# Peptides against a protein of PDB entry 4LZF: the designs that were tried, part 74

Target 1, 155 residues: chain A of PDB entry 4LZF
Amino acid sequence: GGRLVVFPNGTRKELSADGQTVKVMFFNGDVKHTMPDQRVIYYYAEAQTTHITYPDGMEVLQFPNNQTEKHFPDGRKEITFPDQTVKTLHPDGREESVLTDGTIIQLNPDGSKVIQFNTGQREIHTADFKRREYPDGTVKTVYSDGRQETQYPTG

## One batch from the design tools (peptide; made by RFdiffusion4, then SolubleMPNN)

Design b2_p13_7_s4 (from b2_p13_7, 6 letters changed)
Fold by OpenDDE base, seed 5:
Structure b2_p13_7_s4 (fold): chain B 155 residues (1-155), chain A 13 residues (1-13)
Amino acid sequence: as target 1 above (155 residues)
Amino acid sequence: GPPPPQPVVIDYP
């Protein structure tokens, strides 16, 4: 059979009969589950937050505002916001956001930004210019000094 | 248990 340990402070520890599942119910309402697959699930009662840690170093956070964060072993983070926008933070400093309308926004480590619109247009932002690329091959550039250039597709 | 993690606040793009 399983084992129940009750501590003087009110914390309880339950061990499964096979010893592979451990449930700790802390006096403050927090719960810690250690699963057979070595996944550890923390539930913080006051914060209403769930934190799952995996043996490979993966971590998953679930917040009461419906935000979810995945922290990958390689250092990448993936944040799903309440509005279902997904933002990926890469170890090299690159950030990528995928909006619900299909727009993709990429922030590069050099400070440049690339927006891929759901219309197929692409906009590149640098310190020196903003450039709009159109599906037909037209490229419009507005430089920081106010100069504008339009490049038309050639056959 | 351990202290709860703090949510990461990131500005929307």
Scores: peptide ipSAE 0.042, ipTM 0.655, DockQ to the pose 0.016
Fold by OpenDDE base, seed 4:
Structure b2_p13_7_s4 (fold): chain B 155 residues (1-155), chain A 13 residues (1-13)
Amino acid sequence: as target 1 above (155 residues)
Amino acid sequence: GPPPPQPVVIDYP
């Protein structure tokens, strides 16, 4: 019950019997799928890129280098890099990168940076200092003026 | 179809 329409330019359009699925195969090799759930899957042949759009505004981009981008309706973007690092860009300007080794790097809108190392250590970078927090409770701070401070868990 | 979207250029951390 499906239908195939072939256009003079070589574009083909396939319609499912229920009309819920539409596949357009463009003359240039691009492919557009409209799915029953109303998501649209567009494949760009030349760029070898897949672009999925969802009814709620979610978008997913898949690039030939294995990078994937998720664009959320709220403006958040999640980038999965080829090395599988995941970087989240928040609408407020905050960025978070999760490395494959478990390290988390947070860039804050104020310019500060927080690194949560996979070792359990945490490092905070501000305009005024770099602070290293150790699992044992030791905290080492190096201030911009060169002053150093160490706080020990036992005082 | 329409032109492909441009990838977001983000440097690795």
Scores: peptide ipSAE 0.038, ipTM 0.637, DockQ to the pose 0.017
Fold by OpenDDE base, seed 3:
Structure b2_p13_7_s4 (fold): chain B 155 residues (1-155), chain A 13 residues (1-13)
Amino acid sequence: as target 1 above (155 residues)
Amino acid sequence: GPPPPQPVVIDYP
């Protein structure tokens, strides 16, 4: 059958009968589960945080404020904030935020920013200008020197 | 057990 080991410091270790599941209950309230699929689930009692590590290198963090972070083996990170905004951090430095209303905000490594609004409008920010593109084909550009340009759709 | 990981602090829009 299963085995229970009780240590003098209060830590307890439970082993399943098949040996495939191990549960360690530390004296400080932390819990470590080793599962048959080789994932390891850490619960940190003081921080109330869950940390799951997978054999492929994937890591998932669950925080008490309802924030969730996924750390991928390739260095990509995906953060779901409490308000359900999802931010992806790419290894090349690009950041992408998807808001709950469907708006997408992209921050590029060169410092440029692109906003795709849920209305179909797009705004591009560079060191030299801000440009607004409208669904009807109108494009408005405001340059850093204050100059403005409007291109109207041709019919 | 091992020390808990620290949350990533990122400003979000």
Scores: peptide ipSAE 0.041, ipTM 0.645, DockQ to the pose 0.017
Fold by OpenDDE base, seed 1:
Structure b2_p13_7_s4 (fold): chain B 155 residues (1-155), chain A 13 residues (1-13)
Amino acid sequence: as target 1 above (155 residues)
Amino acid sequence: GPPPPQPVVIDYP
């Protein structure tokens, strides 16, 4: 059968019979589960936060405010905010936010910004211009010097 | 156990 170890400080350790699962219940209420697939699930009682670590280096954090964070081995982070907006932080500095209405906002390392609206319109912001692309193919550009251009779908 | 991790604070776009 399994094994239960009780430490003098109140911490308990449960070992499965096959030795593949270990559950540590710390004296402070924290819980640590080591699973057969080698993932570790740690629950912080005071913070009510769950932290899962995977053998490949991936980490998942679940906070009591309903925020979830995924930390990928390549350095990418994916954050799901309480309002269900998902923000991805890429190792190169690029950031992408997907709003619940389907709008996608991209912040690029060079400072440019791209907004893909749920209407199908797209807006591109650079140091040199702001460009609006419409579903019908019309493109309107306002340059930093005040010049404006309109490209029509018929050319 | 170890100290709990802190939530990442990120500004909304």
Scores: peptide ipSAE 0.037, ipTM 0.630, DockQ to the pose 0.016

Design b2_p13_8_s1 (from b2_p13_8, 6 letters changed)
Fold by OpenDDE base, seed 5:
Structure b2_p13_8_s1 (fold): chain B 155 residues (1-155), chain A 13 residues (1-13)
Amino acid sequence: as target 1 above (155 residues)
Amino acid sequence: MPPMEVIVLEPPE
């Protein structure tokens, strides 16, 4: 049969009969659940947050405001915001946001920015220029010095 | 056994 351990401070520890599941209910309402697959589920009662750790180093955070964070073993983070925007933080410093309308915003480590619009247009921002690329192949560039350039598609 | 630590949210976009 299972076992229940009650500590003097009110913390309780439940062990399954097979010994593969351990549930610790802390006196403050926090819960630590160790599962047979070696994942550990932390519940923070005051924050109402769930934190799952996996044996491969993956971590998942679930917040009461509907934000979810995935922390990958390689250092990448994927954040799903309450508005359902998904932001990926790459180990190289690149950030990529996917908006609900399909727009993709990339922030590069060098400070440049690329916006892929859902219309097929792309905009590139650098220290030296803003460039708009159109689906027909037209490219318009506005340089920081005020110069403008248009490149027409090869027809 | 002590309670668990607080987790901080990443900044919103």
Scores: peptide ipSAE 0.032, ipTM 0.600, DockQ to the pose 0.020
Fold by OpenDDE base, seed 1:
Structure b2_p13_8_s1 (fold): chain B 155 residues (1-155), chain A 13 residues (1-13)
Amino acid sequence: as target 1 above (155 residues)
Amino acid sequence: MPPMEVIVLEPPE
């Protein structure tokens, strides 16, 4: 059968009969599960936070406010906010937010911003201009000097 | 669930 190890400080360690699962219940209420697939699940009782580590280097944090963070081995992070917005932070500094309505907001390392609206319209913000692209092919540009241009789709 | 052996260790890990 399995094995239960009890320590004088109140920590308990449960080992499955097959030796593939280990559960440590720490004296402070924290819990550590080592799973057969080599995932390690930490529960921090005071913070009410779950931290999962994977053998490939992936980490997942689950916070009591329902925020979830995924930390990828390549340095990318994906944050799911309580409102279900998903923000991806890329190692190159690019950030992308996907809103619940399908709108995508991209912040580029050069400071430019791109908004892909759920309507199919796209807006590009740079130091030099703001540009609006419409599904019909129309493009409106407002330059920083106040100049405006409209490009119409080719018929 | 299968029965588990109970072991008390000193000192704790």
Scores: peptide ipSAE 0.035, ipTM 0.699, DockQ to the pose 0.551
Fold by OpenDDE base, seed 2:
Structure b2_p13_8_s1 (fold): chain B 155 residues (1-155), chain A 13 residues (1-13)
Amino acid sequence: as target 1 above (155 residues)
Amino acid sequence: MPPMEVIVLEPPE
């Protein structure tokens, strides 16, 4: 069958009979589980955090506050916050937050910001202006110099 | 074999 190795420091190592699974239970309560699919599951006892590493370089972190982080091989990170907001950090510096109500907030590398409200309104922030787009086609722009423009839908 | 170091979570939004 399987094999159990007990180290002098209290660490225990369990080997499955087929040799495909290895479970290390460290003396401090941490656990390392190597699976047949080559993913490695780390459990940090003090932090109560689970860290899964995949052969392709993907990593998944699960924190005790219910936050989950996915670290993709391309450098993208996806954070699911306890409130279920999802924030994506892109390698190019772009950030996108999706709120539970469907609102999307985009921060662009150039410093501009775009908010797509769940109401269908859209707001664009740049160095030069703030612009609000309404579902009826109205567009209001406030420029950095205080000038305002309103474009009305034609019908 | 020692335990691995703990990873810290990203800052909250």
Scores: peptide ipSAE 0.033, ipTM 0.606, DockQ to the pose 0.021
Fold by OpenDDE base, seed 3:
Structure b2_p13_8_s1 (fold): chain B 155 residues (1-155), chain A 13 residues (1-13)
Amino acid sequence: as target 1 above (155 residues)
Amino acid sequence: MPPMEVIVLEPPE
């Protein structure tokens, strides 16, 4: 059958009969599962957080507030917030947030920001201006010096 | 065996 090891400090280690599963129950309440597929499941008792590491380098964090983080081997991170907003952090420093209403917010490494609204409007923020583009072709620009321009659709 | 280390959350959006 399986094997149980009890350490003097109260930590317990369970080995499955086939040797494919290892469960360590630490004296502080933390739990480590090593699975047959070589994924490792960490449970941090104090933080009530689950951390899964995969053989390919993928990591998944599940927090008690329902936030989930995926850490990809290429350095990309995908965070699902409790409100179900999904934020992607790219290795080049670009960040993209997709809101539940379909709005997309992009933060670029140069500090510029682009918002694609679910209405079809787009807003561009740079160091020099804020620009709103409307579906009908109207474009409104407010420059950092306070100057404003409105471009109207042709035809 | 020592316990596992506590991990840090990303800040909320």
Scores: peptide ipSAE 0.034, ipTM 0.607, DockQ to the pose 0.021

Design b2_p13_8_s2 (from b2_p13_8, 5 letters changed)
Fold by OpenDDE base, seed 1:
Structure b2_p13_8_s2 (fold): chain B 155 residues (1-155), chain A 13 residues (1-13)
Amino acid sequence: as target 1 above (155 residues)
Amino acid sequence: MPPMEVIVLEPPP
């Protein structure tokens, strides 16, 4: 049979008969499962949040608002928001958001921003300019000094 | 044995 350990603070620890599964029921209602494959499944009772940690360092968070987060061992994070937008945070500081309409928003470590619209248009924001690139090859640039330029694909 | 600290979710973009 399994074993039950009861701590003075009210926390309870249940051990499976084979010793491969451990269930900790904390005094605050949280629950921690250690699985035979070394995954740890932690449930935060008040927040109703599930946190899974894997032996390779991967972590998965599931929030009650339908947000999910994956924390990769290399430091990358992938967040799926309730609206199904997916945001990736890279270890180098780059951020990329993919919207449900196909728009991609990239924030670069140098502070620049790139928006790839679902129309095929692309907008680049830097300290020096904002630039709009059109599918036909037209490029419109507004510089920080107020100067504006339009480059046409022909000529 | 203490419970783990609550993790704060990332803000939306």
Scores: peptide ipSAE 0.090, ipTM 0.765, DockQ to the pose 0.020
Fold by OpenDDE base, seed 2:
Structure b2_p13_8_s2 (fold): chain B 155 residues (1-155), chain A 13 residues (1-13)
Amino acid sequence: as target 1 above (155 residues)
Amino acid sequence: MPPMEVIVLEPPP
């Protein structure tokens, strides 16, 4: 059979009969499972949050509001928000958000921003200008000094 | 052994 260890502080440790699974029930209500595949499943009782850590350094967080975060070993983070928007944070500081309507928002390390709308329009924000690109090839630019330019498709 | 520290949510964009 399995083994049970009870600590003076109220924490309990259960070992499976085969020794492959360990369950720790902390005095504060937290629960830690160590699985045969070496993943660790930690449940934070007060926050109602599940934190899974994998041997390769991958981490998965599941929050009570239905937000999920994946923390990759290379430092990249992928957040799925409750509304199903997906945001990716890259180690170089680049951020990308994909909205449910297909809109993609990119924030670059230099502070520039690119929005790819589901309509096929694209908007580029830099320190010097805001530019809107249209599917027909028209490009409208508003510069920081207030100057405006429109480029029409040739042909 | 002590409980692990709580991790805070990433804020929305």
Scores: peptide ipSAE 0.095, ipTM 0.771, DockQ to the pose 0.020
Fold by OpenDDE base, seed 3:
Structure b2_p13_8_s2 (fold): chain B 155 residues (1-155), chain A 13 residues (1-13)
Amino acid sequence: as target 1 above (155 residues)
Amino acid sequence: MPPMEVIVLEPPP
């Protein structure tokens, strides 16, 4: 049979009969499961958050609002928001958000921003200008000094 | 053994 250890502080530790599963019920209501595959499932009672740690260093967070975060060993993070937007944080500082309508928003380490709209239009934001590129080849630029330029497609 | 420390959510974009 399994073994139960009860500590004076109220924490309880349960070991399976085979010794491969360990369940710790902390005095604060948190629960920690150590599984045979060496993954650790931690439940934060107050935050109602589940934190899974894998042997390879992968971490998965599941929040009560339906947000999920994957933390990769290389430092990359992938966040799925409740609305199903997916944001990727890269180790180089680049951030990419993919909206449910297919729009892609890229924030670059230099502070520039690129939006690829689902319509095929593209918008580029820099310190010096905001530029809109249209599928027909038209390009509109608004510079930081207020100057505007329009380039028309040659055809 | 003590409980683990709580984690902060990433804010929306």
Scores: peptide ipSAE 0.089, ipTM 0.765, DockQ to the pose 0.020
Fold by OpenDDE base, seed 4:
Structure b2_p13_8_s2 (fold): chain B 155 residues (1-155), chain A 13 residues (1-13)
Amino acid sequence: as target 1 above (155 residues)
Amino acid sequence: MPPMEVIVLEPPP
């Protein structure tokens, strides 16, 4: 049969008869399941959050607001927000967000930001300026000192 | 066995 261990702090540990499943019920209401496939499912009772860890190093977080985070073994993170925006964090520090309308927001390690709009317009943010590039080749720049310039496409 | 610490949500872009 299974085995039950009760710790002095109130934590309870249940082992299946085959020893392949372990359930820990912590004194604070958290629950940890270790499965036969070596997946660990941790439930945070107060936060109502589920944290799944896989033997290959993959981690999945499920939050009560419908946010889901995937943490890959290579250091990449993929976050699906409640509004279905998907944000990817890369190991090199680059961040990319894809909005539901097709807009792509890129944050670069140097601190610059690039927005690719679904209209084909592109906006570049640096410490020195914000620049809007239009599909026709027009470029509008607003500098940090408030100066503005517009460059028109060459025919 | 102590409980694990809660992970903070990633902020939106």
Scores: peptide ipSAE 0.093, ipTM 0.768, DockQ to the pose 0.019

Design b2_p13_8_s3 (from b2_p13_8, 6 letters changed)
Fold by OpenDDE base, seed 2:
Structure b2_p13_8_s3 (fold): chain B 155 residues (1-155), chain A 13 residues (1-13)
Amino acid sequence: as target 1 above (155 residues)
Amino acid sequence: GPPMEVIVLEPPE
């Protein structure tokens, strides 16, 4: 069968019979699991946080408030908030949020913002204007100088 | 990283 090792400080180490799984239960309540697929699962008792590391460099954090973070090897981060909004942070500074109603909000490194509404409307914010695009092809633009323009569908 | 503030001792056996 498996093996149980008890250390003088109260730490316990469980070894599976096949040697593929190792569980260390530390005296402070922290837990370390080494799995057959080489992922390592850390549980931090004081923070009540789970941290999974994968051999390819991916990391997953699970917080006690039900927030989850994925840290990808390419530097991208994906945060699932308790309300189930998903926010992606890209290495170039671009951010994208997907709301539960299907609305997508993009923040670009140049400061521009794009909102794709679940209704099919799209709004673009730049230093020079705010623009609303409608499903029927109408486009309304309000420029920073106060000028307004409406482009109607062709046809 | 490793669990916070943990020292692993050598097995007593």
Scores: peptide ipSAE 0.032, ipTM 0.697, DockQ to the pose 0.088
Fold by OpenDDE base, seed 1:
Structure b2_p13_8_s3 (fold): chain B 155 residues (1-155), chain A 13 residues (1-13)
Amino acid sequence: as target 1 above (155 residues)
Amino acid sequence: GPPMEVIVLEPPE
């Protein structure tokens, strides 16, 4: 059968009979659960936060406000906010936010910004211009010097 | 997110 170890400080350690599962229940209410697949599940009682670590280096954080963070081994982070917006932080500094309405906002390391609207319109912001692309192929550009250009679709 | 501290308790001697 399994084994239960009770420490004088109130911490408890449960060992499965097969030795593949270990559960530590700390005196402060924290829990550490080591699974057969070698993932480790931490529960922090005071913060009410769950932290899962995987053998490949992936980490998942679940916060009481319904925010979830995934930390990938390559340095990428994916944050699901309480409103269900998903933000991806790339190692190169690029950020992408996907809104619940399907809008995608990209922030590039060079400071440029791209918004892909759910309407099919796209807006590009750079140091030199703001450009709006329409589904019909029309492109409107406003340059930083105030010049404006409109390109019409060639049918 | 909130800072988390991991306390590893050594087995009592």
Scores: peptide ipSAE 0.031, ipTM 0.631, DockQ to the pose 0.036
Fold by OpenDDE base, seed 5:
Structure b2_p13_8_s3 (fold): chain B 155 residues (1-155), chain A 13 residues (1-13)
Amino acid sequence: as target 1 above (155 residues)
Amino acid sequence: GPPMEVIVLEPPE
């Protein structure tokens, strides 16, 4: 059978009969599960947050506001916000947000920003200009000095 | 004792 250990401080440790599952219920309400697949599940009672760590270095955080974060072994971080926007933080500093309407926002390490609208238009922001690209090939540029240019598609 | 965590939430877009 399984084993239950009760500590004087109120912490309890349950071991499965096969020894592959360990559950620690801490005196403060926190819970730690060590699973047969070596996944470790932390529940922080006060924060109501679940933190799962995997043997390969993957981590998953689940917050009480319904936000979920995935921390990949390669250093990439993926955040699913309560509104279901998904933001990816890349190790090189690039960030990408995918909105529920299909808009994609990319922030580049150089500070430039690219917005891919669900309409097929694209807007590029740099230190020197904002540029709007239209599906028909028209490109409108507004420079930081106030100058504007429109490039029309050539046949 | 229970583990401690430091978690920072990213701001939404």
Scores: peptide ipSAE 0.032, ipTM 0.552, DockQ to the pose 0.018
Fold by OpenDDE base, seed 4:
Structure b2_p13_8_s3 (fold): chain B 155 residues (1-155), chain A 13 residues (1-13)
Amino acid sequence: as target 1 above (155 residues)
Amino acid sequence: GPPMEVIVLEPPE
């Protein structure tokens, strides 16, 4: 059978019979659970936060407000906000947010922004212009100098 | 570190 180790300070350690699972219940309410797949699940009682670490370096944070963060070994981070927006932070500085309505917002390292609307329209923001691309092929550009340009699909 | 004094229980799991 498994073993339960009880420490004088109130901390408890449960060991499975096969030795593959270890659960430490700390006196402060924190829990550390080592699983057979070698992932480690930390629960921080005061913060009510769960932190999972994987052998490959992947980390998952689950916050009490329903926010989830995934920290990938390559340095990428994926944040699922309480509203279910998913934001990806890339190591190169690019950020991408996917809204629940399907809108995608990309922030590029050069400061440009691209919005892919759920309507099929696309908007590009640069230092020099804002450009709106429409599904019909129309492209409207407003330049920083106030000049406007419209390109039509047929001319 | 963990304390040296420990109580070990062997529940029939």
Scores: peptide ipSAE 0.039, ipTM 0.727, DockQ to the pose 0.124

Design b2_p13_8_s4 (from b2_p13_8, 5 letters changed)
Fold by OpenDDE base, seed 1:
Structure b2_p13_8_s4 (fold): chain B 155 residues (1-155), chain A 13 residues (1-13)
Amino acid sequence: as target 1 above (155 residues)
Amino acid sequence: APPMEVVVLEPPP
């Protein structure tokens, strides 16, 4: 049969009969499940947060406000915010946010920013300029010194 | 066995 261990601090540990499942109920209300597939499911009682760790190093966090975070073994993080925006943090420092309207915002390690609007327009922000690219091929650039340039589509 | 430390969520953009 299963086994129950009760520790002096009030923590309880339940072992399945086959020994493949372990449930720890901590004195603070937290719960830790170790599954047969070696996945660990940790529940933080006060924060009402679920933290899943996988043998390959993958981690998943589920918050009570409907935010979800995936932490990949390569250091990449994927965050789904309550508004359903998805932000990816890359190991090289690049960040990408995909908004619900289809807008994509990229923050590059060099500090430049690229916004791909759902209208097909693209805006590039650098230290030296802001550039707007239009679907018709028109490109408008405003430089940091105040100079403006417009490039018209060729034919 | 002690409880794990609380994880802090990533701030919004």
Scores: peptide ipSAE 0.050, ipTM 0.708, DockQ to the pose 0.020
Fold by OpenDDE base, seed 2:
Structure b2_p13_8_s4 (fold): chain B 155 residues (1-155), chain A 13 residues (1-13)
Amino acid sequence: as target 1 above (155 residues)
Amino acid sequence: APPMEVVVLEPPP
């Protein structure tokens, strides 16, 4: 059978009969599971947060507000917010948010912003201008100095 | 072994 070890501080350690699963119940209520596939599941009792670490360096965080974070080995983070918006943080500083309606918002390291609307319109924000691209090929640009340009579809 | 350090939520956009 399995083995139970009780430590003087109140921490308990349960070993499966095959030795492949280890469950540690800490005195503070935290729980650590080491699984046969070498993933570690840590539950923070006070924060009610689950933290899963994988052998390849992948990490998954599950928060009590229904937010989920994936931390990839390459440094990328993917955050699913309670409203189901998904935000990706790239190692180069680029950020991408995908809204539930399909709108995509990109923040670039140079400070520029691109919004791809679910309507097929695209808006580009730079230090020098805001530009709106329409599905019909029309492009409207408003420059920082107040100048405006409209490019019409070729036809 | 002691409990692990708690991680913090990423702020919403």
Scores: peptide ipSAE 0.048, ipTM 0.703, DockQ to the pose 0.020
Fold by OpenDDE base, seed 3:
Structure b2_p13_8_s4 (fold): chain B 155 residues (1-155), chain A 13 residues (1-13)
Amino acid sequence: as target 1 above (155 residues)
Amino acid sequence: APPMEVVVLEPPP
């Protein structure tokens, strides 16, 4: 049969009959499950947050506001926000956000930003200018000094 | 065994 150990500090440890599952109920209300596949499911009672760690180094965080974070062994992070926007943080410092309407926002390590709109328009932000590219080939540029230029599609 | 350390939420954009 299973085994229950009760510690003087109020922590309880339950072992399954086969010894493959361990449940620790800490005195502070936290709960730790060690599973047969070696994943660890930790519940933080005060924060109401679930933290899953995998043997390969993957980590998954589930927050009470419905935000989910995946932390990959290579340092990449994937954040799903409550509004279902997905943000990817790359180890090289690049950030990409995919909005629910299909818009993609890219932040580059050099500080530039690229927005790919769901309409097919593209906007590029640099220290020197903002540039908008239209599906018809028109390009509008506003420079930091206030100068503007428009390039029209040629037939 | 002690409780694990708490983790921090990534701020929204």
Scores: peptide ipSAE 0.049, ipTM 0.700, DockQ to the pose 0.020
Fold by OpenDDE base, seed 4:
Structure b2_p13_8_s4 (fold): chain B 155 residues (1-155), chain A 13 residues (1-13)
Amino acid sequence: as target 1 above (155 residues)
Amino acid sequence: APPMEVVVLEPPP
């Protein structure tokens, strides 16, 4: 049969009969499950958050607001927000957000930002300017000093 | 065994 250990602080530990599953019920209401496949499922009672850790170093966080975060062993993070926007954080500091309308926002380690609109327009933000590129080849640039430039596709 | 530390939410962009 299974084994139950009760600690003086109120924490309880349940061991399965085969010894492959461990359930710890902490005094604060948190619950930790260690599974036969070596996954650890931790539930934070106050935050109502589930944290799953995998043997390969993968982590999954599930928040009560429907946000989900995946933390990959290589240091990459993928966040799915409640609105279903997906943000990827890369180890090199690059960030990419894919909006539900198909817009892609890229933040680069150098501080530059690129927005690829679903219309085919592209906007580039640097320390020196904001530039809008249009599908027809028109390029509009607004420089940090307020100067504006328009480049037409014919010249 | 103590409870683990709570992980902070990533803020939206």
Scores: peptide ipSAE 0.047, ipTM 0.700, DockQ to the pose 0.020

